# Peptides against a protein of PDB entry 6TME: the designs that were tried, part 218

Target 1, 324 residues: chain A of PDB entry 6TME
Amino acid sequence: NRLKRAYIALQAWKKAFYSDPFNTAANWVGPDVCSYKGVFCAPALDDPSVLVVAGIDLNHADIAGYLPPELGLLTDVALFHVNSNRFCGVIPKSLSKLTLMYEFDVSNNRFVGPFPTVALSWPSLKFLDIRYNDFEGKLPPEIFDKDLDAIFLNNNRFESTIPETIGKSTASVVTFAHNKFSGCIPKTIGQMKNLNEIVFIGNNLSGCLPNEIGSLNNVTVFDASSNGFVGSLPSTLSGLANVEQMDFSYNKFTGFVTDNICKLPKLSNFTFSYNFFNGEAQSCVPGSSQEKQFDDTSNCLQNRPNQKSAKECLPVVSRPVDCS
Target 2, 324 residues: chain A of PDB entry 6TME as posed
Amino acid sequence: NRLKRAYIALQAWKKAFYSDPFNTAANWVGPDVCSYKGVFCAPALDDPSVLVVAGIDLNHADIFGYLPPELGLLTDVALFHVNSNRFCGVIPKSLSKLTLMYEFDVSNNRFVGPFPTVALSWPSLKFLDIRYNDFEGKLPPEIFDKDLDAIFLNNNRFESTIPETIGKSTASVVTFAHNKFSGCIPKTIGQMKNLNEIVFIGNNLSGCLPNEIGSLNNVTVFDASSNGFVGSLPSTLSGLANVEQMDFSYNKFTGFVTDNICKLPKLSNFTFSYNFFNGEAQSCVPGSSQEKQFDDTSNCLQNRPNQKSAKECLPVVSRPVDCS

## One batch from the design tools (peptide; made by RFdiffusion4, then SolubleMPNN)

Design b2_p22_5_s2 (from b2_p22_5, 12 letters changed)
Fold by OpenDDE base, seed 3:
Structure b2_p22_5_s2 (fold): chain B 324 residues (1-324), chain A 22 residues (1-22)
Amino acid sequence: as target 1 above (324 residues)
Amino acid sequence: SELEKKLEEELKKTIEEAKASL
């Protein structure tokens, strides 16, 4: 009996709660699991006459505890939303039995350990949110081989390079922000055919930006701020026909910010502050447009306010990195 | 299918909500 298995799983989970401030699991008593707060039942896909646990929503419950292995008995769960809790430990490998997993949100918790590779075992997964945890180590390249629509990885402890497989991703949104990723952005990034938003904020990324970024025709948000990028902005950025928000601030970029970038047709905000740019086109000057906002603060620009000193600029500007 | 459409609609909402919280 599927509901009996669900009962065993949910009772094991209740026992794994250390604190339930809102008494969310107070009604988790008895065999009628479909009446449990945050538990949603639906007809089974294979037999519409059978009722199964299809979803969990414990978002914002502030529950402290862990995920016990018995959760692997919830084999009919397609939606698993447990964000904004205080769950700790690792994601159980037993969740590999949840072959219908479609949306997995464990964001804003206290999970630790390596990337939860069990997420790679779910053939139908479309949404993965593991942000605001303490996941660490390398990102598995295989994550981008999956047909995911959204991937949120930000605010973790991931390290190493971004996988070259990123170009295979079908995701519309990917966040890498506030991790420890290093190395260059892969050239394969230009192959992300469905990408709308990508965020690299606050990593240890370095090198030149790949020219292939200019192939991201559907991108509306591109944020590479707070990294170690060097060289000039690629001229191919003129190809970002739909970009609205672009941020390159807090890097080590040099060279000239061109009209072709600042005149992008959908550009609303372009921040390139806290770099070593030595020139900008008139179209890039803050206040030059009523429709666009620019920030050129703390560069090596002449006749602009709030720029770096000549002493700070000269060593960097005189030795530009050649990205060719 | 009707089920597929519902799942796609729910996914769209989930993504939009997740984006809004960035």
Scores: peptide ipSAE 0.438, ipTM 0.911, DockQ to the pose 0.724
Fold by OpenDDE base, seed 5:
Structure b2_p22_5_s2 (fold): chain B 324 residues (1-324), chain A 22 residues (1-22)
Amino acid sequence: as target 1 above (324 residues)
Amino acid sequence: SELEKKLEEELKKTIEEAKASL
């Protein structure tokens, strides 16, 4: 019965293919779905004597098509990896029936519409990758209420503030990069106790960085480049004991880059170029360390190469934003 | 369970691969 349902689903999906350049679905013939390329069977969790479709891996297949509603019949699927294809349309609501969903990767496709709220219905979801699509609208706050280990949202069309619920996230990696997120980073960010990597690159984020960023003790990568952040870097950034990669480039930051930041013990790369910093500690100077790489290009620093003109600097530096 | 352990191991791999492709 379960494999029959899977057969119906997979045949419906094959029919939904517009192009299969690698003939991935060429062997998708007959009832033996477990022999299908990219289809993986395992014993059912509730009955080990029953074989079920437990995984789909169509990564890098360059398949053009859409996800038909019949995919909701794949009720035993825990792993759904279909990245690097040309699937279009929306994520079917019928996937809510896939209650065992553990990893959902639809990255590098042509999906459109709002955030796929069906992902919020999966109680066991640990990995969500929807990056490099055309998802739009608001990010639902509820995404961060889920016990996710990884959340990839980058390279979409999301337009909202970052939800304050971000502090509830248990994810080790979260990407917001290359969207249209706006507003401030929520102060609750400091509550992300498991966070290792967070990327905000290329959004419309603004305001001051919250002091609470300094509470992210496990962060190894913090990238806030290419936004509209203002004010000084929080002094609490000295608390980032494990940060290796830090990027604040292409913002509107002002003030002094301190020793306490540049001497972070695990820091390997710190980019703060293309801002309005008017001073830096000697430890922040590019070439000052063999172990650390710095970029101070295009700031308002004195006696440094490749800085902004006084004409560009003066209006901004003379009117620093107070983040207090 | 054995399955949970396998899923956790796979998850780790998936995350690592996903990070490498950033």
Scores: peptide ipSAE 0.426, ipTM 0.911, DockQ to the pose 0.795
Fold by OpenDDE base, seed 2:
Structure b2_p22_5_s2 (fold): chain B 324 residues (1-324), chain A 22 residues (1-22)
Amino acid sequence: as target 1 above (324 residues)
Amino acid sequence: SELEKKLEEELKKTIEEAKASL
């Protein structure tokens, strides 16, 4: 019965393929779905004597098509990996029936529409990768209430502010890069107790960086480059005891880059180029350390190469944003 | 369960692979 439902689903999906360049579905013939390329069977959790479709892996298959609603019949699937294809349309709401969903990777496709809210219905979801698509609109705040270990949202068309619920996330990695997010980074960010890597690159984020960033003790990568951030760097960044990669380039930061930031114990790369910093500590100077790389290019620094002109600096540096 | 352990192991691998592609 369960494999018969899987057969119906997989045959419906094969019919939804417009192009299969590698003939991935060529062997998708007959009732033996467990022999299908990219289909993985396992004993059912509720009855070990019953074989069920537990996983789909069609990564890198370059398949053009869409996800038909019949995929909701794959009720035993825990792993769904279909990245690097040319699937289009929306994620079917019928996937809400896949209550065992653990990893959902639809990255590098042509999906459109709002955030796939069906992902919020999966109680056991740990991995969500929807990057490199055309998803748009607001990010639902409920995404960060889930016990996700990884959230990849980058390279989409998401708009609005980052939800305040971000502080509830247990994810080790979160990417926002290359969207249209606006507003400030929420102060609740400091509550992300398991965070290792966070990337904000290439959004329309603004305001001052929250002091609470300094509470991210486990962060190894923090990239806030290519935004509209203003003010000075928070002094609390000295709390980033494990940060290795830090990038604040291509913003509107002002003030002085301090020793307590540049002397962070695990810091290997710190890029603060293309801002309006008017001073830096000696420990921040490129070439001052063999163990650390710095980039101070295109700031308002005195006695440094490749800086902005006085004409470019004076209007900004003379009117610093107070973040206090 | 053995399945949960396998899923956790696969998750770790998936996250590592996903990070490497950033």
Scores: peptide ipSAE 0.435, ipTM 0.915, DockQ to the pose 0.811
Fold by OpenDDE base, seed 4:
Structure b2_p22_5_s2 (fold): chain B 324 residues (1-324), chain A 22 residues (1-22)
Amino acid sequence: as target 1 above (324 residues)
Amino acid sequence: SELEKKLEEELKKTIEEAKASL
């Protein structure tokens, strides 16, 4: 019965293909769905004597098409990997029936519409990759209430603010890059105890960086480049004991880049170029360390090469934003 | 369960691969 439902689902999906340039679904014929290319079967969790479709892997198949509602019949699927295709349309709500969903990767497709709220219905979801699509609108706060290990949202059309619930996330990696997120980074960010990598690149984020960023003791990558952040860097960034890559470039930061930041013990690369910093510690100067790389280009620094003109600096530096 | 362990191992690989493509 379960494999029959899977057959119906997979045949409906094959019919929803507009192009299959590698003939990936060429062998998707007949009732033996476990022999289908990219379909993986395993013993069911509730009955080891029953074989079920447990995984889909169609990564890099360049398939054009859409996800039909019949995919909701794949109720035993835990792994769904369909990245690097040309699937379009929306994620079907019928996928809410896939209660065993553990990894969901639809990255590098042509999906549109709002955030796929069906992902919120999966109680066991650990991996969510929806990057490189055309998803739009607000990110639902509930995404961070889930026990996810990884969340990839980059290269979409998401708008509005980052939810304050971000602090509840157990994810080790979260990407917001190349969206249209606006507003401030929530102060609750410091509660992300498992966070290793967070990327905010290329949004419309603004305001001051929250001091609570310094509580991210496990973070190895922090990239906030290409936004509208203002004010000084928080002194609490000295608490980033494990940060290796840090990028604040292409913002509107002002003030002094402190020794405590540039001497972070695991820091290998710190880019703070294209801001309005008016001073830096000697430890922040490019070439001051063999172990660390710094970029201070296009700031308001004295006696440094490739800085902004006084005409560009004065209007901004003379009106520093107080983040206190 | 044994399946859960396998899924956790797979997850680790998936995350690593996903990070490498950033």
Scores: peptide ipSAE 0.440, ipTM 0.914, DockQ to the pose 0.783

Design b2_p22_5_s3 (from b2_p22_5, 11 letters changed)
Fold by OpenDDE base, seed 5:
Structure b2_p22_5_s3 (fold): chain B 324 residues (1-324), chain A 22 residues (1-22)
Amino acid sequence: as target 1 above (324 residues)
Amino acid sequence: SSLEEQLEKELEKSIKEAKSSL
């Protein structure tokens, strides 16, 4: 019965292919779905004597098509990997029937519409990769109420503010990069106890960085580059005891880059270029360390190469944003 | 369970692969 449902789903999906350049679905013929390329069967969790479709891997198949609603018949799928294709349309709501969904990777496709709220319906979801699509609108706050370990949202069309619920996330990695997110980073960010990597690159984020970033003791990568952040770097960044990669480039930061930031014990790369910093500690100077790389390019620093003109600096540096 | 352990291993792999492609 389950394999018959899987057959119906997979045949409907094959019919939804507009192009299969590598003939990935060429062997998708007949009732033996477990022999299909990119289809993986395993014993069912509820009945080990029953073989079910437990995984799909069509990564890098360059398949053009859409996800038909019949995919909701794949009720035993825990792993759904279809990245690096040309699938278009929306994620079917019928996928809510895939209650065992553990990893969902639809990255690098042509999906459109709002955030796929069907992902919120999966109780066991740990990995969500929807990056490199055309998803738009608001990020549902409820995404961070999920027990996700990884959340990849980058390279989409998401807009509005980052939800304050971010502080509830248990994810080790979260990417917001290359969207249209606006507003401030929520102060609740400091509550992300398991966070290792967070990337905000290339959004419309603004305001001051919250002091609570300094509470992210497990963060190894913090990238806030290419935004509209203002004010000074929080002194609490000295609390980032495990940060290895830190990027604040291409913002509107002002003030002094302090010794306590540049001397972070695990810091390997710190990029603060293309801002309006008017001073830096000697420990922040590029070439001052063999173990650390710094980039101070295009700031308002005195006696440093490749800085902004006084004409560009004076209007900003003379009117620092108070973040207190 | 053996399945949970397998899923955790797959998760670690998926995260690692996803991070490497950023």
Scores: peptide ipSAE 0.514, ipTM 0.933, DockQ to the pose 0.838
Fold by OpenDDE base, seed 1:
Structure b2_p22_5_s3 (fold): chain B 324 residues (1-324), chain A 22 residues (1-22)
Amino acid sequence: as target 1 above (324 residues)
Amino acid sequence: SSLEEQLEKELEKSIKEAKSSL
């Protein structure tokens, strides 16, 4: 009986709670699991006459505890939302039995260990949110071979390079922000055909930006701020016909910020502050447009306020990195 | 399927909610 298995799983989970401040599991008593707070039942896909646990929503419950292996008995769960809790430990490998997993949100918890490779075992996964945890180590390249629509990795302890497989991703949104990623952005990034938003904020990324970024025709948000990027901005950025928000601040960029970038048709905010740019087009000057916001602060620009000293600029500007 | 349509709607909602908290 599927509901009996769900009962075993949910009772094991209740026992794994160290604290339940809102008494969310107070009604988790008896065999009627479909009445449990945060448990949602639906007709089974394979047999509409059978009721199964199809979803879990414990978002914002502030529950302290861990995920016990018995959660692998919830084989009919397609939606698993447990964000904004205090769950700790690792994601159980037994969750590989949840073959219907469609959305997996464990964001804003205390999970540790490597990337939860069990997520790679779910054939129908479309939404993966593991942000605001303590996941560490390498990102598996296979994550981008999955037909995901959203991938949130930000605010973790991930390290190493971004996989070249990123170009295979079907995701509309990908976040890498506030990790320890290093190396270059892969040139394959331009192959992300569905990409709307990508965020690299606050990593150890370096090298030149790949020209292939300009192929991201559907991107509305591109943030590469707070990294170690060098060289000039790619001229191909003029291809970002739908970009609204663009941030390159807090890097080591040099060269000239061109009209072709600042005149992008949907650009509303372009931040390129805290770099070593030595020139900008008139269209890039803050206050030059009523429809666009620019920030050119702390560069090597002539006749602009709040710029770096010649002493800070000269060593960098005199040694431009060739990205050709 | 009706279920697929429901899942797609939930996905759109989840993405929208997740984006709003970035």
Scores: peptide ipSAE 0.521, ipTM 0.933, DockQ to the pose 0.828
Fold by OpenDDE base, seed 2:
Structure b2_p22_5_s3 (fold): chain B 324 residues (1-324), chain A 22 residues (1-22)
Amino acid sequence: as target 1 above (324 residues)
Amino acid sequence: SSLEEQLEKELEKSIKEAKSSL
């Protein structure tokens, strides 16, 4: 029966705890798994008369341990939330049996190894949070072929390029921040029709920004700060009709910051500091608007405070990268 | 279904909570 399988899984997991500071699993005794702290039961989808374990919530439990393979017996789990713990090791391949998985949050743990490819096996997955771990290697292109609404990858050890399949993503939010991603942002990014928030902060991304970014009509947050981007800002950024927060700081951008970017109708914050911009429109000047915040610090601007020296600017500004 | 509506509500909550910690 389903609850007996759940009991086996949960007792195996309790044995895999090295530390439970809040005694979260103290009541994990006996066959009544639905009374266990952080275990949630619901009627089964295939038989409403049968009670099954439908959810796990161990968020903020500070539990040290690992995920044992017996967790693959929790075949009715749709919600798996175990963030802000000290779980280590790898995500078990046996979790492929959890075919109802809808939300998977393992963020803020000590997981290691490659991207958990078991997440690709879940047909109904909508939420994937694996941020603040030690996942490494390549991001599988197939992650963006899934009907995910949210993808959190930030603060890991992911390497290589961002997959071209990103344009197929239906996600409203995607984070790449604080990894080791390299290469260019794919031109296919403009096909992300549902995208509201995208964050690239603190990677090794390079090249020119693709013009196709201007097709992201629903984007409210676009952060590309702390990378190696070069060239001018695309003129097509004037198409970002809903952007509120935009950050291009700490790059190697050159050229002129145009009026059509700084006058975007929903723009509240635009940071383009710590680049090599050699001009800006009057609408981009900090303090020019009460409704908009700008930061132009540490560029190559004339008649502005806190700019780079001519010695720092001249080698870069005299050799602009042509992105055309 | 009532379950789908519950899952959608949980998803909205999870996304909101996750975004607030960015």
Scores: peptide ipSAE 0.492, ipTM 0.931, DockQ to the pose 0.856
Fold by OpenDDE base, seed 3:
Structure b2_p22_5_s3 (fold): chain B 324 residues (1-324), chain A 22 residues (1-22)
Amino acid sequence: as target 1 above (324 residues)
Amino acid sequence: SSLEEQLEKELEKSIKEAKSSL
């Protein structure tokens, strides 16, 4: 019975393909769905004597089509990987029936519409990759109430503020890059106890960086480049004991880049170019260390190459934003 | 369980692969 439902779902999906350039679904014929290319069967969790469809892997198949509602019949699927295709439309709400969903990767497709709220209905979800699509609107705050280990949101059309609930996230990696997020980074960010990598690149984020970033002791990658951040770098960044890569480039930061930041013990790359910094410690100067790479290009630094003109610097540097 | 261990290994693999393509 379970494999019969899977057959109905997979045949409906094959009919929803507009193009299959690698003939991936060419063998999707007959009732033996476990022989289908990209379909993986395993013993059911509730009955080891019953074989079920537990995984889909259609990564890099260049398939054009959509996800039909009949995919909701794949109730035993825990792994759903369909990245690097040309699937379009919306994620069907019928996928709420896939209560075993553990990894959901629809990245590098042509999906549209709001955030796929069906992902919030999956109680066991650990991996969510929806990057490189055309998802739009607000990020639901409830995404960070999920016990996710990885959240990839980059290269979409998401708007509005980052939810304050971010501090509840147990994720080791979160990407916001290349969206339209606006407002400040929430102060609750410092509560992300498992965070290793966070990327804010290329948004409309603004305001001061919260001091609470310095509480992210496990962070190895922190990238806030290509935004509208202002003020000085928080002195609490000295608390980033494990940061290896840090990027603040292409913002409106001012003030002095301090020794306590540039001497972070694990720091390998620190980019703070294309800002309005008016001073740096000797430890921040590019070429001062063989173990660390720095970029101070296009700031308001004295006696450094490739800096902004006095005409560009003076209006900003003379009116620093107080973040206190 | 053996299944939980398998899922954790797949998750680690998926995260590693996804990070490498950032």
Scores: peptide ipSAE 0.520, ipTM 0.933, DockQ to the pose 0.820

